# Peptides against a protein of PDB entry 7UQJ: the designs that were tried, part 85

Target 1, 160 residues: chain A of PDB entry 7UQJ
Amino acid sequence: PELYQNFNITPPRGVLFHGPPGTGKTLMARALAASCSSDERKITFFMRKGADILSKWVGEAERQLRLLFEEAKKHQPSIIFFDEIDGLAPVRSSKQEQIHASIVSTLLALMDGMDNRGQVIVIGATNRPDAVDPALRRPGRFDREFYFPLPDVKARFKIL

## One batch from the design tools (peptide; aimed at target 1 E97, target 1 (a further copy) K56)

Design b2_p23_5_s1 (made by RFdiffusion4, then SolubleMPNN; from b2_p23_5, 17 letters changed)
Fold by OpenDDE base, seed 2:
Structure b2_p23_5_s1 (fold): chain B 160 residues (1-160), chain C 160 residues (1-160), chain D 160 residues (1-160), chain A 23 residues (1-23)
Amino acid sequence: as target 1 above (160 residues)
Amino acid sequence: as target 1 above (160 residues)
Amino acid sequence: as target 1 above (160 residues)
Amino acid sequence: EEEKRKLEELEKERAKKLEEALK
């Protein structure tokens, strides 16, 4: 409740942080985890990279995602931060596409399977929101987006 | 010494972190505090919000600022982080303007009164540097500025 | 001069930003580029990822590094930010080790070849400073280090 | 330019809401 209220997130809605590299997506996710953490109520922060889900978990990525969501549920209130979630995007090779499709389907099912009463927030960060599977961006999944735009050169000049 | 050497700040120079929301000002201040903290030399991190200085300390804000600086001096090396320091900016009501002016004058005096040998760093964070009283941005006060820029779309395209 | 004075870096010293993921390394590098940029003097910010240097520039990484440094010199004052510079660390395969060694040697030579009058700052960011080749961390290279700690649970508790 | 300005305003408002939600 409070975690979702503080984020203004309706459970189990994921949040997509999108914007160029170094715009503070990961930083914000950590800062949010930090600010919502009290002495009485520690938020457990889980971080995974999209590329690591594909490369390190070869053949077990789906299982590791399930375990991650179970662990997050066990240690709620929790934040799952997927950095570079666009790294889960289909690669144009049919075999990799199938593996990617299975991983994405698993993530979709895990997000759809979260009870509305859970205190698990999922944050996806991407530099390329258009490379994220549209199915991940639907209601009940990453249905809230925060743009982390690049530091503007022009905004600098008005402040100097 | 080391704290100021690590920050490359000449005491009693305040540092203004300015830039839009979510640009990591607060997290950077915390990261800097933690990076300068060793097992042998813990930095005490004091955090106050500009709005809290006005609202929570009604009638005692000046005293609370003095106590904060005294406590920071007692627990040196220390960092005082004023989040939303633009919240100390004058509100257009004459009575609030007088209260704000007194608080700002107190902060100015406290920053001016810091011995060059003190290991107290003052970091102000603002989303609106132009809303910060110019007197706070003068030499010996918040005389160093780090811009935490927002977002340009165009700078994105040259880096891609 | 001013750029290095603002960073309090002696040219051509590289700066290693090290600390866990999402601690604001990239953000700080951008913020520093920002704060040193005036209307009259724009800092050109070059960003490369360590892994991209290895994977995207297969067989031309050394040439691309040279071009990067030349471009940075041409557009001075400039910052070269190497994100995930530990991605240039030796991979335990002998063939990859040789390729990595050549790239690292090229980077070493480029850093050593910078004129002390140049306005090119090199920032390396890593999550694993111990995975960075010790030769990169020697004087005249990445000889200044800034730790970007995780907002550790303990540091939170002392700040709350 | 107007769409960019509206997007920047909307982002500022979202950032402000996020910051308020963090308070």
Scores: peptide ipSAE 0.012, ipTM 0.234, DockQ to the pose 0.130
OpenDDE base, seeds 1, 3, 4, 5: peptide ipSAE 0.000, 0.000, 0.000, 0.007; ipTM 0.395, 0.235, 0.365, 0.403; seeds 1, 3, 5 fail the geometry check

Design b2_p23_5_s2 (made by RFdiffusion4, then SolubleMPNN; from b2_p23_5, 13 letters changed)
Fold by OpenDDE base, seed 2:
Structure b2_p23_5_s2 (fold): chain B 160 residues (1-160), chain C 160 residues (1-160), chain D 160 residues (1-160), chain A 23 residues (1-23)
Amino acid sequence: as target 1 above (160 residues)
Amino acid sequence: as target 1 above (160 residues)
Amino acid sequence: as target 1 above (160 residues)
Amino acid sequence: AEEEKEREELEEERARQREKALE
């Protein structure tokens, strides 16, 4: 609410930042966190990588996601930034698919379980928005999308 | 000095970051603050909004600016970031014009009063550089300008 | 020169942006490119990933680096941004070490071959500055370093 | 299909190497 109240924005539970590598997705998330932090109101910024959720948390990824959301709620206002969220997309190995599906399902449930009055924003960053599970992009989840274009290769920064 | 000494730069008293909304002005300021800090030398980052200087500090804006600059000097090396510094531009009501003129005059005096050996950098960010009082853009004040272009308009920020 | 001439900085041939993931390295590079672009003077921004230099250009990485630097020179003023430049660090496989060493040696030679009057800035970004070959961090190469701290959870930009 | 598999294996090996570099 308040993080976006200043903007008259209903806080998306999740925002998907998508665009080519190096388009500033991670940085926009940090800038938002930093910009919304005042001396009176510090925003806690949590960062996780999609690939780390799979590889480092083998067998405990769901628990670690729950703990992350609980910690974010405890330290609200907060931003959870999932970098490379497309790294949670199922890799086409059936056994990995089940693990990935469980992790994604847990993330969906955690995003759905966020009270709209919460001061937790979830930002997912991806270079491959089409590789993100469509379920993550539904209303109440990553229902807002920001495309981060490549600065045109023709560096026509026409500063008019 | 030392913030720029590592760069052999005479520290501009002020740097104007200008460009369309979302071009990364605030973030550049933070990243510069971050970049110039080492383990040995922490930079204190102060942030104020131009509109907040007018609205929150009614009748004390000049005093609050003085205190801000004193605090920045006390905690040097430091960066003072004025976001939306064009918000200090006179709104066409005569009574507001006088208040704005006094605040701007105070800021001018504070920037002029900074010893060149100070480790206080002032960064102003604006989406409307032409709305910034030309006096703020004079030598010894915001005498350096950084344009933050939109990443090319052809990069469809399809914000759906 | 001119990109930094406005700053009275001897342009480092290379600048290392280092800090935790998502600290703003890539965006700072883009914002610098953007900021130094005027209507009269457009900066061409080239971006490459360290890992892409290794994997996509197998057997031609050195040639592609040369072409990149030539293209950057042709389109000067320009910025070459190497994202994840630590991805050029030798992987401890002997055969990969030789390939990596050759690529790094080529980059060193290209940076050394830049005339100080050139309007080409090289920015390397890394999350692991200690994984960057120390030779890249020598004078005339990435001889300037910018730390991009995590915004401290406590809004202490304790830039250590 | 083989080039895609080699790319996936190379991405997995890079993921493992990133994991080893974080240990």
Scores: peptide ipSAE 0.000, ipTM 0.229, DockQ to the pose 0.038
OpenDDE base, seeds 1, 3, 4, 5: peptide ipSAE 0.000, 0.000, 0.000, 0.000; ipTM 0.232, 0.216, 0.292, 0.192; seed 1 fails the geometry check

Design b2_p23_5_s3 (made by RFdiffusion4, then SolubleMPNN; from b2_p23_5, 16 letters changed)
Fold by OpenDDE base, seed 1:
Structure b2_p23_5_s3 (fold): chain B 160 residues (1-160), chain C 160 residues (1-160), chain D 160 residues (1-160), chain A 23 residues (1-23)
Amino acid sequence: as target 1 above (160 residues)
Amino acid sequence: as target 1 above (160 residues)
Amino acid sequence: as target 1 above (160 residues)
Amino acid sequence: MEEEEKLKKLEEERAKKLEEALK
């Protein structure tokens, strides 16, 4: 908190992990959660899959997101990890996915509504950063992006 | 600090991530920075690419390094991540890269000049640890080395 | 601590990294240890290979585990990383591995005997989570499991 | 098998060097 307040910078609330399938995004998010957990400061890790929020809670997805953020806020410090976040917050320009507009708007509002002093980090993982709504990638939301490169197979063959 | 002081050990100031291209070194460094950031203790993450320091700041690279370290020191706790550090600090024995000798010397001096109590961690990432100046790999500099192995392709074919 | 105490939940003491060989489990554990180390709070990293504890200390493996946990406790905050933990704590139902029953029991007792307020994290890495004694995977032991997926080779070929 | 053993040995040597550098 203090670091970003000193700069008058909107502290990063969201981190986008992007890269090809199986690059270890989920693994990294879990590893991050474990790392941040000291014995004095246990971090609560909330994991959700984007598509599961839509499929399990058809019509309740917005409420489930709100509950998730409230639970994460109650259990600060906390990490909310959204695996396959492109399944939760698709690009609003897609005609077929208008049903997601409310869910995307809720997620945007929840990320914007977090106090700058709050101890909730949101991590989104996607294989398709271009399929995530650009509004989520703005400052105060998923404002940090981490590419998960494929280990270059050609570079591998030179080590063998 | 206290742990290493109790052993009269030079506390690690630098960590070298090495391994084949695309093994996730950059990802790990960024993930590390995110992990270390608690809400009470936000870690400032400074990312620079070794080649970009040379190309963008021709003749100012030393000053930019000094400014980077001073900025990191002002914003403690902080992580300085050098991606492709072999592009910044090549082996001094390379005849073609003598222009880098001053930059390498500046980086060495900056790493040596860090207070042992200071909260600045330097992470270097390279695909070629042997292309990094051995002087940077000494105690008090990049004294910890982390190998990023290639995921075993043969082990992969047994899971498919 | 406080977070899990508020829920009357046994705080996670152990994290199981599982996934195919070469998925970067060892790398992640080391990266985690580096991440958690602030300049005010250096984390001590203890690395052991499960099979090496058995092979190097035949008849002393229990004592070596006890010493490792006591050393980790003295050097809090600390991480104990067991690479290839399936080699240390095989499934008790295997007739050939009865010699490991005492070692497994010692590891269980050490993980159970850690104070909930103690700053010792245990990370186990395995390629075969099903080969690890289910008793180690219970709450208060390796109660968090992190899958390290193989980067999908088929997904990679679509990006080339 | 030989490549897995070589990789294991390299990881063990690096692990040992890192353990020594962490001491």
Scores: peptide ipSAE 0.005, ipTM 0.235, DockQ to the pose 0.051
OpenDDE base, seeds 2, 3, 4, 5: peptide ipSAE 0.006, 0.000, 0.005, 0.005; ipTM 0.389, 0.380, 0.369, 0.399; seeds 2, 3, 4, 5 fail the geometry check

Design b2_p23_5_s4 (made by RFdiffusion4, then SolubleMPNN; from b2_p23_5, 15 letters changed)
Fold by OpenDDE base, seed 2:
Structure b2_p23_5_s4 (fold): chain B 160 residues (1-160), chain C 160 residues (1-160), chain D 160 residues (1-160), chain A 23 residues (1-23)
Amino acid sequence: as target 1 above (160 residues)
Amino acid sequence: as target 1 above (160 residues)
Amino acid sequence: as target 1 above (160 residues)
Amino acid sequence: EEEEKKLKELEEEMAKKREEALK
């Protein structure tokens, strides 16, 4: 609430930052965390990489997600930043469906289970928004999207 | 010298970082400070906001600038980063000319008075390079400019 | 040359951008590419992720590196940005030495083979500078390092 | 237009907050 009250925005349970690599998605997430942290109220910033959750914790990824959300809840106000979330929850393709489906289902359940009164913001960053499972982009999940454009090359750097 | 010797650059007395908000001007200034600091030689990073120098020190801004430059000189190698330098040294418009003129003239004199052998770098950041007094952008002052482009706004922010 | 001639810097053949995730390393690399591109001379920006070069091109990573450098050379002035370069050229630890050794040796040879008159800049970004093979951090390679600190919520940028 | 305005305001507010976060 308060994080977004400062923005006069009803807190999305999740925000999808999408755009080309190096557009500052992670920097923005950190800047938001920093700006919302006062001396009295530090925001705890949790960063996880989607591919790392799949690769490091084969068979425990669901548990690690649960622990992450509980830890974030314990340390509210908090931001969970999923970098490369397309790596965590790829579009369900038939062959890798079972393992990915469990992780996606767990993430969906965790996002759905967040009380809207909680001070936990989930930010997913992706370079490929279309590679993210559409179920994550529904209302009550990553229902807000922020596009991060490339720095325009067109702006005339006149180094005089 | 050494800051720039490590870069094989002749030290500009001042570098103007210009470009839209959030383009990483401050981050670059800090990154340069960090990269030029070795374990043996820490760079002292002084950050001042242009508007703060005008607002907090009405009638003492000139003295504060002098103290800042002397402190930077005492703690060389050092970087003085003026954020929002357009607030410190706006283009002389008729009505606020006298107070601004004294501050600008003081900054000019301080930059002109820096011995080229000093290890003090002045970085000015602005979102409005055209709002900076052209006298500051002359050789021996902010004679190097780095543009920081926006991430291209042209890529459709479709907030759906 | 020209990219850094505009900076009055002798071009390092390589620049290592290091610092925590989301500190704007990629943004800076793009901003540099943009800044050095005029309407008359666009800088071609090549981006590759270290882990992708290893994972997508098993047994062809060396060839892909060579092609990348030749393409960059063909499209000068150019920047090659290796994101997560610690994934491309990890510190040679005993177990995965052979495949990684060939890729690292190829990258070393490509960087060493760059004529200092070439308009090709190589930027490596890492979150773990100590995980990058020290051979890459030697003169004529990634011989310049830029630290990208976290926006520390506590004003203590302790540049150690 | 209102969404662009809100986006611009949010960008300005985010820019301000980014500046504050970098302080």
Scores: peptide ipSAE 0.000, ipTM 0.227, DockQ to the pose 0.062
OpenDDE base, seeds 1, 3, 4, 5: peptide ipSAE 0.000, 0.000, 0.000, 0.000; ipTM 0.240, 0.331, 0.174, 0.366; seeds 1, 3, 4, 5 fail the geometry check

Design b2_p23_6_s1 (made by RFdiffusion4, then SolubleMPNN; its pose is not in this set)
Fold by OpenDDE base, seed 1:
Parts: structure tokens; C-alpha cells; sequence
Structure b2_p23_6_s1 (fold): chain B 160 residues (1-160), chain C 160 residues (1-160), chain D 160 residues (1-160), chain A 23 residues (1-23)
């Protein structure tokens, strides 16, 4: 939150980090959590992996998402980092419709229900932004996207 | 790549890190990526977990492997690290033949298609080298193997 | 082990780290392993994820647990860290009874068979202590529990 | 950006430290 206040911008509810594997998405999310944490004001960092939510939380994934958002709200300022979110909210395919549909629907509702004035930032990281349900990429959800170029491109961008 | 040039040895296409759990295989792969990265020449580090490729990329695992290798080639020098590769390419068992067979076949083809002059190193880490398809351990693939002894053995090996 | 000797307390066989996501359970387990490792006496740190044991070790999970405990015993002092142990030993539900029952039974037997004088500590981390089989939380197993409060609560607990 | 890069490097160094602390 304070990082976004310094930029005079309304904090997004959700930020999508996307880019090729190994571009530092997971690292950046951790670094953001660390850099925003002072000795006086610690940001609570919640990390989840998309596939872990599906596999570990079978039949309870929705409940665990709700609990995660409630905890994040309770412990503001906080960051919820969904690593590999494409594993959690794949684009709707017929074969996994029921399991994913409820999880996606729950995540949508949780993001929609988040107060923009709240100090909870949701970060989704993916290697495949096009494999994330487009409904998550709408305003009020993951409405900011950061492309993580590969290091060679980052090096070139610093030279420009 | 440069590490292998300093030894006047042809860089392997693939290196298998194997050893007991907690022996630092994953760490060593990251440390190699870091140590080979200078301010002037950053090595791109791609990390994948074997089981994550199977579970997250259901029906697209082969495509994602292809994309991974293409990105690695595009961003030379690069390291592709397959953590827990035994989860990706288990020894062929009758029960998982179809899902694993295509993934293994794709990985074999990608490693075979890699130019040895390319600055792409593939590292596979496993606790169970015998659970990795022997076809991956052949020349031109994971043709170098590093055993990671447990710390007590490492400590003893340093004393010897 | 030595950490517990300094407190004149019999080392637990197992320690359960529990608390909300992002409370640093995984980090603390790693930090404990690090802090207990000196240049002269390295503690061997074995890390496993509960869900990874289920998915990667299908039909061999029990064997891999046995091997893990044997390696840990061989390489004393050692820490076995089960990250997200609720994924490995979920509370017995009718739907997953057979796969989980054998794994849980094996883990129980391995923990029961551990010599309390041995320098092997088992750490289980979970976000859902109530989702871990209560049999694992009994004396001689995960008989010590550490709650990891969220940072806001930790900050408040330091102020109190 | 420099603070982000430094925080990324620090988090990477800390992740590496935590991983080194696993060995």
C-alpha cells in the first residue's frame, strides 16, 4: 500500500506478474514484501502456489482461499502472492470445469469483495498470462500487469 | 558454459545432480547460476519442478517443455534446472505410460536437438537417479552425473 | 538436538509448526537448520513437501519415507522438515483412506521407532493443524507444537 | 527500480542464504 501511495496511484487489488520462467517473478514478490517491511511495520507475506491449492486443498480449496483472504485482511498491510496462478485458475477447459470453476469463482468473489482502501495486495505470478482466466485480469482484480522480461532483455532495457 | 570452457571440456547438454534429500542439489544449481552471472553477463536461470510440469501442464506439458527450451535458447547463456526430475520422467511403468511417455519423449527430443555449442545447460536434480528414465542418462542428454553426498559425507570428503 | 540439550529438556521426536500462511514456518525450519550448523558440525537438513510425497511417490511413498528416516538417522545430527504436512497426512476421510492410511501409518511407525536420544528432529509445518491426523500429534511424535502467529500478532506480542 | 533490484537481490541473497542454510 505505502509503495502505491508514494506514486499517488490507487493501489490495485491485484497485480499480475507475468513473463518467462526464471525472470524473477517469485523473487520480486518476495523482495516487495521485504522492502515494504520495516522494523516498525512488517508486511505479512502470504505465499501460495496455484497447483498446491488445487492438489492439497481438494474440496477445501475455496475455504482455504477464503481463510487466506480473511487472514490477509486481518493482518494488514499484507501481500497475498499466488505463485504460478495459472495452475490455480486455468482458462476454463471442459475437462476440469467443476473443480476449477468453483475455485476461480471464489477467487473472483474474494478479489471483488476486497476493499481497495485495504492494505492487502494480491500478486499473481504466471509464466502464461493467457492461461489465466481472463475474468481475473479485469478491473478490480488483477488489473495491473507487470511483464518480467528475461535477463537479457532486462539488460537491454537498462542500456536503453 | 564459461565454467566448462575454463576446464577445456565440451559442455554437457545435461547434468544430473543426484543424491539424498537435503544434499543441496537445488541450492547448487542456483549457486551455479548465480556464480556464472556477472554484471556484464547474466545467465538466465529457468527452474521447473518435475511434478509441477506433470500436474500444472496437463495436456500442455510437452508444449511447455518446448517453450522452455526455446526461451532458454533465446536467452543464452542459460540454465534449465529441473528440480526433482524423477517426478517428470519416471522410469516407464505400465500405469502412467501415456502421460509420461509423451513428456519423456519430448524432453529426449529437446535435449537431442540442443546444439552442444549452445550456451544452454540443462540440470536435472533427483533423489532417485534410478527412477529417472535411463534414456535421459545417455550421451548427449544427462551425460554427466554429480553425486551430492550428505553433509556428513561431504565433511568427511573434505577431511580426506 | 543440542538446542534442546541447552534447555535441559528431552528433545521431541517431532515438532509441529503451525500457523497462517506466510508466518515463516518454512523459513524458521530452514533457519533452525542453519543456526544449528557450525563449520565443524553440519546438521543435515532434509526437506519434503507433503503433497510432493503423495504425488511423486505414488506407490513408493512409504518406501521413500523409510529411506528418508534411514538417511536422517545415518546423518545425525539431522532435521527432517515436512513442509505442508497436512498434504501428506490429512485427517482420515473416507475418500482418500487407502492412499493416505498407509502413508500415515508408515510415518507413525517411523516416528515411534525413532530413538529419542537420536539427533534427528522431525519438523512438520502446516497451515491447518486440525487437518493433520491427530495420531501424529501424540506424545513421541509431533508432541511439541509451535504456533506461528502472523507478523502483526508477532509485532503485538513483542510489544506486550 | 534500483531499490526493487536491490530488494530482489536481497531476497535472492536471503533465499540463497536460506538455501545455503539448508546445506
Amino acid sequence: as target 1 above (160 residues)
Amino acid sequence: as target 1 above (160 residues)
Amino acid sequence: as target 1 above (160 residues)
Amino acid sequence: EEERALAEELAEAEARRLERDLD
Scores: peptide ipSAE 0.000, ipTM 0.163, DockQ to the pose 0.034
OpenDDE base, seeds 2, 3, 4, 5: peptide ipSAE 0.000, 0.000, 0.000, 0.000; ipTM 0.185, 0.195, 0.203, 0.274; seeds 3, 4, 5 fail the geometry check

Design b2_p23_6_s2 (made by RFdiffusion4, then SolubleMPNN; its pose is not in this set)
Fold by OpenDDE base, seed 1:
Structure b2_p23_6_s2 (fold): chain B 160 residues (1-160), chain C 160 residues (1-160), chain D 160 residues (1-160), chain A 23 residues (1-23)
Amino acid sequence: as target 1 above (160 residues)
Amino acid sequence: as target 1 above (160 residues)
Amino acid sequence: as target 1 above (160 residues)
Amino acid sequence: EEEERRRREREEAEKLRLELKLE
């Protein structure tokens, strides 16, 4: 509740940060984590890279996702940040990617299984929102999207 | 000159942004680029990933660096941003990395060859500044270092 | 010193963040505060709203500013963030604003009295840089200005 | 209200982008 009040977001189970590389998606997630933690209420920040979950945990990615969500729940209030989430949950294009289908299915189930009363926020960052499985972008999952545009060239940062 | 006046930094030919992943290094470089560009004076922002120069241009990395610096000079005022520069210029540890030694040597020469009157700034971003060849961190190269710490958890970002 | 080395800014006693409302200024100041704090070196972040100093401390605003700077010095490295600084330091236009003239004079003196070796940074945020007393925008005060442009409306923030 | 909130969130996200650009 209070975390969500501090985020001024009606609890999305997930927030998708999308935009060009180097638009501060990861840093936003960290800043949000930092922002919502006080001395009395530290937010636990879990960072995972989508490709790392696939490459390091071949055949155990589903288990690692479950463990991550359990740990995030245990350490709530918490943020799970998936950097490069398009690397974890690519669009279901190839019949050969049964592994990816299972991982996506697991992530969907984990996000769906989150108690809306829990103080766990999932943030996904991607440079390619359309490369993320549309099922993850549905209500109750990454149902909020924040575009991180290139800083407009018109930003006169006169660093005097 | 004016770009450096706008940065109020004695013109380092190079600035090293270092800090944990997702601390906004790339975003800073883009902001600086955006900030210093007006409608009348657009800064051209060149982004290259260190690993991409190595992997995509095996045997041509030196040429690609030269072309990049020429293009940056042609489109000045400009920023050359090397993301993950530790991937481009790893510490010369292995005798087998003659290619890396040549790439580093080329980058050193390009940075040394920059006219201090030029409106080209080089920004390198890394998570591991100590993994960057110390020769790049010398005066006249990446002689200014900006630490991008993790946002302290105590920073109550009231995103109001 | 080290804070200023980390900021690689020749220590401005003050940085002015200016730009339209909602462009980033307050959250920037917080992010900078967060970023510059490590586990070993926590930055103390002091936030004050210009109008609050005037409205809450009628006749004591000068004292409150002194106390703020003393506390920031005591808890250095620190950031003093003045949100809506145009509310604290309006341009000296009206003869009736003797109180404002005293407050501005006090703020000038406090910024001038900062030891350049101190690890205190002052950040002012405003939507109207031209509404800030020009004396505050002089060298050794808010001598660095960062423009926060509106996000180009063409940035299709698909906030879905 | 929701568009203004989204605008403020955009402005704050771009804010944080600009912020994360001074860190």
Scores: peptide ipSAE 0.000, ipTM 0.343, DockQ to the pose 0.037; fails the geometry check
OpenDDE base, seeds 2, 3, 4, 5: peptide ipSAE 0.000, 0.000, 0.000, 0.000; ipTM 0.325, 0.333, 0.329, 0.233; seeds 2, 3, 4, 5 fail the geometry check

Design b2_p23_6_s3 (made by RFdiffusion4, then SolubleMPNN; its pose is not in this set)
Fold by OpenDDE base, seed 2:
Structure b2_p23_6_s3 (fold): chain B 160 residues (1-160), chain C 160 residues (1-160), chain D 160 residues (1-160), chain A 23 residues (1-23)
Amino acid sequence: as target 1 above (160 residues)
Amino acid sequence: as target 1 above (160 residues)
Amino acid sequence: as target 1 above (160 residues)
Amino acid sequence: DLEKELEEEKKLAEEQRLELNLE
């Protein structure tokens, strides 16, 4: 509530930050964490990289996700930032479906299981929003999207 | 020196971070402050909002600027970050010229009075570089500009 | 020259942006590219991810690096941004030494072969500066380092 | 056109700022 009350937004269970590499997705997530952290209430920022969850924890990724969400819940208010979330939950392609499907289904269940009264924000960052499983982009999950476009070069920066 | 030695740059007395809102100007200023702070030498980060200097201190803005620069000088190495500096030093429009002219002239004098051997960086952030008095953008003042472009809107922000 | 002249810095052939994930390394590199691009002279921004150079181009990574540098040279002024450069040129650990050694040696040679009169900036971003081969961090290569700290709330930014 | 795009972008950035309480 309070984290989201501070944003005057109904709690997205998840926010998808999408846009080209280096558009500041991770930066915004950190800035949000820092801005919402007062001296009295530090926001715990949990960062996980989507590809790392798949590669480091083959067969334990579901458990690691559960532990991450429980740790975030213990350290409320908290932000879970999934960098490169397209690496964690790629669009279900037939061949790699089983391992990825379990991880995606676990993430879906964890996001669905978050009580809207919790002070846990989930931010997914992706350079490829279309590479993220559409099930993650549904209401009650990453139902809000913030595009981080490429800094347009067209605006005349005269470094004088 | 060392702040600038670490950058291997001749000290710009001021750096203008300009670009649209949300481009990370404030965050970059903080990141620079934190990056230049070693465990042995903390950089003192002074943040002031341009509009606040005008609104809170009607008739004392000049004094507050002087105090800010003296405090920054006492706590070297330091960064003075003027957020929304276009609010502090707008382009002199005829009607509000006198009060703004005094504040701008004071800021100019303070930037001109900084010994190049000082470890005080002045960062001005603006969303409207063209709204900043050109006198501030001259050599020995905000003589370096970093544009923070809007991330190019051409890629569809679908806030769904 | 001009790119670095605009920064009033002796051109480091390379700049190492190091600091925790999401500290704005990529954003700064883009902001620099954008800021140095006027309407008359667009800076070509080349972005490559260190791990992608190793993974996508097994046995061709050296050739891809050479092509990248030649392309950057053709499109001067240009910035080559190596994101996650610790993935491209990890500290030479004994076991994977040969393939990595060839890529690192190629990168070293390309950086050493840059005529200091060229308008090519090389920015390496890493979350692990200590994981980058020390040979890359020597003069004439990534001889300038910009730390991008976490906005660690523990660093008492006394906003006085 | 560019001014209008910049104004729409500003408005979107202001809306995002309001939404993100980055005031």
Scores: peptide ipSAE 0.000, ipTM 0.198, DockQ to the pose 0.037
OpenDDE base, seeds 1, 3, 4, 5: peptide ipSAE 0.000, 0.000, 0.000, 0.000; ipTM 0.193, 0.270, 0.197, 0.209; seed 1 fails the geometry check

